# Ledger of designs, part 8: peptides against a protein of PDB entry 4GXB

Target 1, 277 residues: chain A of PDB entry 4GXB
Amino acid sequence: VPTEEVSLEVLLSNGQKVLVNVLTSDQTEDVLEAVAAKLDLPDDLIGYFSLFLVREKEDGAFSFVRKLQEFELPYVSVTSLRSQEYKIVLRKSYWDSAYDDDVMENRVGLNLLYAQTVSDIERGWILVTKEQHRQLKSLQEKVSKKEFLRLAQTLRHYGYLRFDACVADFPEKDCPVVVSAGNSELSLQLRLPGQQLREGSFRVTRMRCWRVTSSVPLPSGSTSSPGRGRGEVRLELAFEYLMSKDRLQWVTITSPQAIMMSICLQSMVDELMVKKS

## One batch from the design tools (peptide; made by RFdiffusion4, then SolubleMPNN)

Design b1_p9_1_s1 (from b1_p9_1, 5 letters changed)
Fold by OpenDDE base, seed 4:
Structure b1_p9_1_s1 (fold): chain B 277 residues (1-277), chain A 9 residues (1-9)
Amino acid sequence: as target 1 above (277 residues)
Amino acid sequence: MTFVNPVFE
């Protein structure tokens, strides 16, 4: 791709568009800095955010594909897919809500966290009761962003990334699940026929290892994963989990977002390592 | 590719 100046669109979590003028040869950090400058986000807060490749669904929701790596060229990464459904999204890239304190001290940082949190609530990524929702709406109407965030920080799955419905082999084979990553865990939510919603929590500290694999199913074979076409490449995330004392068990999630899940695991591990140091 | 977890306990 020849080096030229282009207009690149970067979306916030709420779908707000940020247009930046960059070079096609600009790397991820260069683009991130351009976005920060456009938003007037100070340099010392840039590190709290990352650029993600997402697929925009019909309802406007984002299916996270992967985090853009440092060496990547965001313009090329998104345009090479030759599909308008793929977008670049700015989102916070840390897990511990304690880091919110650093970000929300700045007006722009506060706005970004607020917009992201509102979006996450609206999309059901953050779990709220009716009463909590009422309280949040009241604060939103008052545009009390700090108070809104403080309340939101107490809510279930605050800061989690929610994935599209997929399939796992836990607790039983071919079980439909909704996976969320956050707070150093993978949360697997499922509803079996005639049963109430159940959640399995898999703490990262109890995962000995994990892997992402790719396979091509038989053309005439069954497609157990929702929304995946026949004969399409199947991605799986498998992790070996300490179920009980001296008992390790593999759990396998079949999802086109397996790579993103792995990235989340690595990111959570990295953050935990920083805390241990 | 398999990732070994350094914070496994």
Scores: peptide ipSAE 0.591, ipTM 0.967, DockQ to the pose 0.944
Fold by OpenDDE base, seed 5:
Structure b1_p9_1_s1 (fold): chain B 277 residues (1-277), chain A 9 residues (1-9)
Amino acid sequence: as target 1 above (277 residues)
Amino acid sequence: MTFVNPVFE
């Protein structure tokens, strides 16, 4: 791709559009810096955010595909897909809510976290009770962003990334689940027939390893992945989990977002390593 | 590709 100046649209979590003029040859960090400059986000806060490739669903929700890597050219990465449903999204890229304190000290950072949090609540990524929802709405009406965030930080799945409904082999084969990543865990929510909603928590510190695999189902075989026909590529995330003392078990999630899940795991691991260093 | 977890306990 020849180097030329282009207009690139980057979305915030709430769908707000940020238009930046960049070069087609600008790498992820360059684009991120351009977005930060456009938003007047200070340089020392840029590292708390990342650019993500997402697929915008019909309802406007974002299905996260992957984090853009350092060597990537965001303009090329998104336009090469030749589909308008793919977008670049700016989102915070840390997991420990303690880092919110640094970001919230800046007006722009505060606004970004606020907008993201509001969106996450509206989309059901953050789980709230009726009472909590009323409290949040009250704070939102008062435009008390700091207080809103402080309350939100206490909520279930705050800071989690929620994935599209998929399938896992836990607790039984071909279980429909909703996976969320956050707080150094993968949360698997499922509702089996005739049962109440259940949640399985898989802490990253109890994962010995994980892998992403791709496969093509056999022509004569069936696929357990809803909406996928025979011959379509199946992505799976498998992790070996310490279920109990000296008992390791593989858990496999079948999802088009397996790559993104793996990225989240790596990101959570990286953050934990930083805290331990 | 398999990723080994360095923070595994």
Scores: peptide ipSAE 0.592, ipTM 0.967, DockQ to the pose 0.947
Fold by OpenDDE base, seed 3:
Structure b1_p9_1_s1 (fold): chain B 277 residues (1-277), chain A 9 residues (1-9)
Amino acid sequence: as target 1 above (277 residues)
Amino acid sequence: MTFVNPVFE
């Protein structure tokens, strides 16, 4: 692609559009800096955010595809897909809520966290009770962003990334599940017929390894991933988990977002490594 | 690709 000046749209979690003028040859960090400048986010807070490639669903929700890597050209990465459903989204890229304290000290950082959190609650990524929802709404009406975030930080799955419904072989074969990544874990939620909601928590520190694989289902295959047509590539995330003392078991998640899940795992591992250093 | 977890315990 020839080097040209272009207008690039970057979305916030709430769908707010940020238009930046960049070069087609600008790498991820260049674009991120342009977005930060547009938002008046200080340089020392840029590292708390990343750009993500997402697919906008019919309801306006975002299905995260992957984090844009440093060597990528965001303009090319999104436009090469030749579909308007693909967007670039700015989102915080850390897991430990303690880092919120640094970001919240700045007005722009506070606003970004607030907007993201509101969106995550509205989309059901953060789990709230009726009473908690009432409290949050009250704070939102008062536009008390700091208090809103402080309350939100106590909620289940705060800071998690929620994935589209998919399939896992846990607790049994071909189980429909909703996977969420956060707090150094993968949470697998499922509701079996006639049963209460169940959650399996898989801590990253108990994962010996993980892998992403792709395969082409057999034409006569009995099982297909939801929404996938015949002959479509199947992506899987598998991790070897320490279920109990000296008992390792593979857990496999079949999802188009397997790559994103793996990115989340690596990101959580990286953050844990920083804490241990 | 398989990722070996350095924080496995």
Scores: peptide ipSAE 0.592, ipTM 0.967, DockQ to the pose 0.970
Fold by OpenDDE base, seed 1:
Structure b1_p9_1_s1 (fold): chain B 277 residues (1-277), chain A 9 residues (1-9)
Amino acid sequence: as target 1 above (277 residues)
Amino acid sequence: MTFVNPVFE
């Protein structure tokens, strides 16, 4: 792609559009800096955020595809897909809520976290009771952003990324599940026939390894992935989990977002390593 | 590709 000046749209979690003028040859960090400048986010806070490639669904929700890597050219990465469904989204890229303290000390950082959190609650990524929801709405009406965040930080799945409904082989074969990543775990929510909603927690520290695989089903074969036709690429995330003492078991998730799930695992591992250093 | 977890306990 020839080097040219272009206008690039970057979305916040709440769908707010940030237009930046960049070069087609600008790498991820260059674009991120441009977005930060547009928002008046200070340089020392840029590292708390990342750019993500997402697919915007019909209802306006975002399906996260992957995190843009440092060497990538965001303009090329998004435009090469030749679909208006794909967007670039700015989102915080750390897991430990303790880092919120650094970000919310700045007005712009506070606003970004607030907007993201409001959106995550509205989309059901953060789980709230009726009473908690009332309290949050009250704080939102008062525009008490710090208090809002402090309450939100205590909520179930705060800081998690929620994925589209998919299928896992746990606890049994072909189980419909909703996967969320956060707090150094993968949370699998499922409802088996005639049963209550259940959640399985898989802590990263109990995963010996994981892998992403790609396969093409045979034409005569069937797929357990909802909405997937014959010949479509099937992505799977498999991790070897320590179920009990000296008992390792593979768990496999079939999802178009398997790559993003793997990225989340790696990111959580990286953050844990930093904490140990 | 398989990723080995360095923080595995």
Scores: peptide ipSAE 0.590, ipTM 0.967, DockQ to the pose 0.947

Design b1_p9_1_s2 (from b1_p9_1, 5 letters changed)
Fold by OpenDDE base, seed 5:
Structure b1_p9_1_s2 (fold): chain B 277 residues (1-277), chain A 9 residues (1-9)
Amino acid sequence: as target 1 above (277 residues)
Amino acid sequence: MTFENPVFE
């Protein structure tokens, strides 16, 4: 694509639109800086956020596709898909809530975290009790953003990224699950017929390795996931997990968001490495 | 592609 100035739309988690004028040749960091400038986010806080490619669902929810890499050209990455469903979203890209302290000391950072958190709660990414919901609504009504965040930080799955419903081979084959990534873990929520909601926690520190595979199911003799046509590309995330002492077991998640899940794992690993250094 | 986990314990 020839280098030219274009208007690029970047969304916040709540769907707020940020329009930035960038070059088609601007890389991810350039666009991120432009967004930050537009929002008046200070330079020292830019590193706490990333640009993500998402698919906007019919209900307005975002299905995260992947994080935009440094070498990418966001304008090209999003427009080349030739679908208006794909959007670029700004979201915080760290996992440890301790980093919120740095971000929320700035007015703009606070607003970004607040907007994201409100959205995550509304979308059910953060799990709340009735009483907690009441408290959050009260704080929201008062526009007490700091207090809202402090309460939110204590909530189940705060800071998690929730994926679309998919399938895993744990605890049994072809088990429908909802995967969430956060707090250095993958959380798998499932409800088997006639059973209560169950959650499996897979800590990153107990994953020896993971991989993403892409395959095309055979026309015959293969099972197709609900909603997937036969012959469509199947993405899987598999990780080898230390179930118990000296017992490793592979867990496989079949999801079109397998790449994003892998990115989350890598991101969580990276953050843990930083903490250890 | 397989990723080895450096923080594996």
Scores: peptide ipSAE 0.595, ipTM 0.967, DockQ to the pose 0.948
Fold by OpenDDE base, seed 2:
Structure b1_p9_1_s2 (fold): chain B 277 residues (1-277), chain A 9 residues (1-9)
Amino acid sequence: as target 1 above (277 residues)
Amino acid sequence: MTFENPVFE
């Protein structure tokens, strides 16, 4: 691709558009720096954020596809898909909420975290009670961003990425689930017929390994999930989990976002490794 | 592709 100056749109979690002028040859970090500069985010906070490729759904929600890698050219990565549905999104890229303290000390960082958190709550990624919602709304109306975040940090699934509804083989085969990644775990929410909402928590520290596989389903007998067309490649994330003492079991999630889930796992592992060193 | 987890306990 010839090097030329282009305008690239990067979205915040709330859908706010940030337009940056970059070169088509600019790598992910270059684009990230351009976005940071546009937002007036200081250089020392850039590392707390990453660029993600997402698919914007009809309702405006984002389906995370993957994190843009260092060697990628974001402009090429997004435009090569030749679909307006694909967007680049800026989001925080750490899991431990303790790092929020570093980010929120800066006005821009605070605003980014605030906007992301508001969006995550509005989208149902962060789970709130009625009372908590009232409190959050009150703080939002007062534009008390720090207090808002402090309250949000205590909420269920704060800092999690919520994936589109998909299917898992746990606890039963072909079980519809909603997967969320955060706090060094994969949370699988499910509702079986006649049962209340259940959540399975799979801690990363109890995953011996994981893998992503792709397959082409046969026309006959293939389970159709919403959003998956006939002949579409099936992606699966499988992880071997220590269910109990000396009992390992494979859990398989079938999702178009299997790659993103794997990226989340690796990212959580990496963060844990830093803490252990 | 399989990833071994170094933080497995």
Scores: peptide ipSAE 0.595, ipTM 0.967, DockQ to the pose 0.972
Fold by OpenDDE base, seed 3:
Structure b1_p9_1_s2 (fold): chain B 277 residues (1-277), chain A 9 residues (1-9)
Amino acid sequence: as target 1 above (277 residues)
Amino acid sequence: MTFENPVFE
């Protein structure tokens, strides 16, 4: 792609559009800086956010595809897909809510976290009771953003990224599950027939390793991935988990978002490494 | 590719 000045749309979690003028040759960091400048986000807070490639679903929700890498050209990455459903989204890129304190000190940072949190609650990524929902709405009405976030930080799956419904081989083969990544874990929520909602928590510190694989199932074979036709490429995330003392077991998630899940795992590992140093 | 976890305990 020739180097040209273009207008690039970057979305916030709530769907707010941020238009930035960039070069087609601008890399991810260049675009991120442009977005930050447009929002008046200070330079020292840029590192708390990343650009993500997402697919906008029919209901307006975002299905996260992957984090844009440093070497990528965001304009090219999104336009090369030749589909209007693909968007670039700005989102916080850390997991520990303690980092919210740094971001919240700035008005723009506060607004970004607030918008993201509101969106995550509205989309059901953050789990709330009826009473909690009432409290949150009250704080929203009062426009008490800091108090809203403080309450939200206590909620189940705060800071998690929720994936589209998929399939796992845990606890049984071909179990429909909803996977969420956050707080240094993968949460697998499922409801087996006649049973209550169950959650399996897989802490990253108990994962010896993980891998992403792609395969093409036989046309006559069963498709475990929701919404995928037979013969389509199947992506899987598998991790070897320490279930008990000296007992490792592979858990496999079949999902089109397996790459994004792996990115989340790596990101959580990286953050934990920083804490250990 | 398999990723080995450096924070595995």
Scores: peptide ipSAE 0.596, ipTM 0.967, DockQ to the pose 0.970
Fold by OpenDDE base, seed 1:
Structure b1_p9_1_s2 (fold): chain B 277 residues (1-277), chain A 9 residues (1-9)
Amino acid sequence: as target 1 above (277 residues)
Amino acid sequence: MTFENPVFE
């Protein structure tokens, strides 16, 4: 792609649009810096955020595809897909809520975290009781952003990334599940026939390894997943999990977002490694 | 591709 000046749209979690003028040759960090400058986010806080490639669904929700890597050219990465449903989103890229303290010290950082958190609650990524929701709404009406975040930090799945409904082979084959990544775990929510909603927690520290695989199913009269056409690529995330003492078991998640799940795992591992150093 | 987990316990 020839180097030229272009206008690039970057969305916040709440759908707010940030337009930046960049070069087609600008790498991810260059674009991120441009977005930060547009928002008046200080340089020392840029590292707490990343750019993500997402697919905007019909209801306006975001399906995260992957994190843009440092060597990538965001303009090329998004435009090469030739579909308007793909967007670039700015979101915080750390997991430990303790880092919120650093970001919240700045007005712009506070606003970004607040907007993201409000959006995550509205989208059901953060789980709230009726009473908690009332409290949050009250704080939102008062525009008490710090207090709002402090309450939100205590909520179930705060800081998690929620994926689209998919399928896992746990606890049994072909179980519909909703996967969320956060707090150094993968959370699998499922409802089996005649049962209440259940959540399985898979801590990253109990995963020996994981892998992403792609396959093309053989032509058949039936599809294993609703909405998947014959011959479509199937992505799977598999991890070997320590179920009990000296007992490892593979768990496999079939999802178009398997790559993003793997990125989340790696990111959580990286953060844990930093804490251990 | 398989990723080995360095923080596995």
Scores: peptide ipSAE 0.596, ipTM 0.968, DockQ to the pose 0.946

Design b1_p9_1_s3 (from b1_p9_1, 5 letters changed)
Fold by OpenDDE base, seed 3:
Structure b1_p9_1_s3 (fold): chain B 277 residues (1-277), chain A 9 residues (1-9)
Amino acid sequence: as target 1 above (277 residues)
Amino acid sequence: MTFHNPVFE
């Protein structure tokens, strides 16, 4: 792609559009800096956010595809897909809510976290009771952003990334599940026939390793991931989990978002490594 | 690719 100045659209979690003028040759960090400048986000807070490639669903929700890597050219990465459903989204890229304290000290940072949190609640990524929802709405009406976030930080799956419905082989074969990543874990929520909602929590510290694989299943007799036709490429995330003392078991998630799940795992591991050092 | 977890315990 020739180096030229272009207008690039970057979305916030709530769908707010941020237009930035960048070069087609600008790398991820260059674009991120441009977005930060446009938003008046201080330089020292840029590192708390990342650019993500997402697919906008029919309902306006975002299906996260992957985090843009440092060597990528965001303009090329998004436009090369030749589909308007793909967007670039700015989102916080840390997991520990303690880092919110740093971001919230700045007006722009506060606004970004607030917008993201509101969106995550509205989309059901953060789980709320009826009473909690009422409290949150009251705070939202008052535009009490700090108080809103403080309450939100106490909620189930605050800071989690929720994935599209997919399939896992846990607790049994071909279980439909909703996977969420956050708080150094993968949460697998499922409802088996005639049963109440169940959640399996897989802590990253109990994962010995994980892998992403791709395969082309046979057209006949093979199960497909939700939303995928037979014969399409199947992506799987598998992790070897310490279920009990000296008992390792592989858990496999079949999902088009397996790559994104792996990125989340790596990101959570990286953050834990920082804390450990 | 398999990722080995350095924070495994």
Scores: peptide ipSAE 0.607, ipTM 0.968, DockQ to the pose 0.971
Fold by OpenDDE base, seed 2:
Structure b1_p9_1_s3 (fold): chain B 277 residues (1-277), chain A 9 residues (1-9)
Amino acid sequence: as target 1 above (277 residues)
Amino acid sequence: MTFHNPVFE
């Protein structure tokens, strides 16, 4: 691709558009720096955020596809897909809420976290009770961003990425689940017919390994998962989990977001490694 | 591709 100056749109979690002028040859970090500059985010806070490739759904929700890698050219990565549904999104890229303290010290950082958190609550990524919702709304109306975040940090699935509804083989085969990644775990929420909502928590520290696989489903008549057309590549994330002492079990999640899930796992592992060192 | 977890306990 010839090097040209282009206007690139980067979205915040809430859908706010940030337009940056970049070169088509600019790598992920270059684009991230351009976005930071546009937002007036300090250089020392850039590392707390990453650029993600997402697919915007009809309802405006984002389906995270993957994190943009360092060697990638964001403009090329998004435009090569030849679909307006694909967007680049800026989001915080750490898991431990303790790092919020660093980011919140800056006005722009605070605003970014606030906007992300509001969006995550609105999208149901963060789970709230009615009373908590009332409190959050009150704080939002008062524009008490710090207090809002402090309350939000205590909420279930704060800081999690929620994935699209998918299928897992846990607790039984072909179970519809909603997977969320955060707090060094994968949370699998499911509702079996006639049952209450159940959550399986899979801590990363109990995953011996994981893998992503792709397969082309043979036209076997039965796996009409709603929405997968004939011939679409099936992606799976499988992890080997220590269920109990000396009992390892594979859990497999079938999802178009399997790659993103794997990226989340690696990211959580990396963060844990930094804490151990 | 299989990823081994170095923080596995």
Scores: peptide ipSAE 0.607, ipTM 0.968, DockQ to the pose 0.973
Fold by OpenDDE base, seed 4:
Structure b1_p9_1_s3 (fold): chain B 277 residues (1-277), chain A 9 residues (1-9)
Amino acid sequence: as target 1 above (277 residues)
Amino acid sequence: MTFHNPVFE
């Protein structure tokens, strides 16, 4: 692609549009810096955020495809898909809520976390009771962003990334599940026939390994994954999990977001390694 | 591709 100046749209979690003028040859960090400058985010806070490729759904929700890598050219990465549904989104890229303290010290950082958190609650990524929701709304009306975040930090699945409904082979084959990644775990929410909503927690520290695979579905193949078109390449995330003492079991998730799930796992592992060093 | 977990316990 010839190098030229272009206008690139980057979205915040709440759908707010940030327009930046960049070169088509600008790498991910260059674009991120441009976005930060546009928002007046200080340089020392840039590292707490990343750019993600997402697919915007009809309801405006984002399906995360992958994190943009350092060597990528965001303009090319998004435009090469030749679909307007694909967007670039700015989101925080750490898991431990303790890092919120660093970000919240700055007005812009605070605003970004606030906007993201509000959006995550509205989209049901963060799980709230009716009473908690009332409290959050009250704080939102008062525009008490710090207090809002402090309350939000205590909520279930705060800081998690929620994926689209997919299928897993746990606890049963072809089980519909909703996967969320956060707090060094994968959470699998499922509802079996006649049962209440259940959640399985898979801690990263109990995963020996994981893999992403792709396959071509057979015409006479098994149940179609929710939201997947016929004939599409099947992506799977499989991880080997320590279920009990000396008992390893493979768990396989079939999802178009398997790559993103793997990225989340690696990111959580990396963060844990930093803490252990 | 398989990723081995260095923080496995």
Scores: peptide ipSAE 0.605, ipTM 0.968, DockQ to the pose 0.947
Fold by OpenDDE base, seed 1:
Structure b1_p9_1_s3 (fold): chain B 277 residues (1-277), chain A 9 residues (1-9)
Amino acid sequence: as target 1 above (277 residues)
Amino acid sequence: MTFHNPVFE
């Protein structure tokens, strides 16, 4: 692609649009710096955020596709898909809420975390009780952003990334689940017929390894989930989990977001490694 | 592609 100056739209978690002028040859970091400059985010806080490729659903929700890597050209990455449903989103890229303290010290950082958290609550990514929701709304009305975040940090699935409904082979084959990544785990929420909502927690420290696989189902294979077109690529994330002492078991999640799930696992592992060092 | 977990406990 020839080097040209272009206007690139980057969205915040709440759908706020940030327009930046960049070169088509600008790498992810260059674009991120441009976004930071537009928002007046200081340079020392840029590293707490990343750019993500997402697919915007009809209801305005974001389905995360992948994190943009450092060597990528965001303009090319998004435009090559030739679909307006794909967007670039700025989001915090760390998992430990302790890092919020660093970001919250700056007005712009505080605003970004606040907007993201409000959005995550509204989308149901962060789980709240009725009473908690009332408290959060009160704080939101008062625009008490710091207090809002402090309360939010105590909530279930704060800082998690929620994926689209998919299928897993745990606890049973072809079990519909909602996967969320955060707090060094994959959370699998499921509701079996006639049963209450259940959550399975898979801690990253108990995963020996994981893999992403891609397959094309055979045309005659009845296992195509309703809605997957004939010949649609099936992505799976499988991880080998320590279920009990000396007992490893593979768990497989079938999802178009398997790549993003793998990226989350790697990111959580990386953060844990930094803490151990 | 298989990823090995260095923080596996």
Scores: peptide ipSAE 0.605, ipTM 0.968, DockQ to the pose 0.948

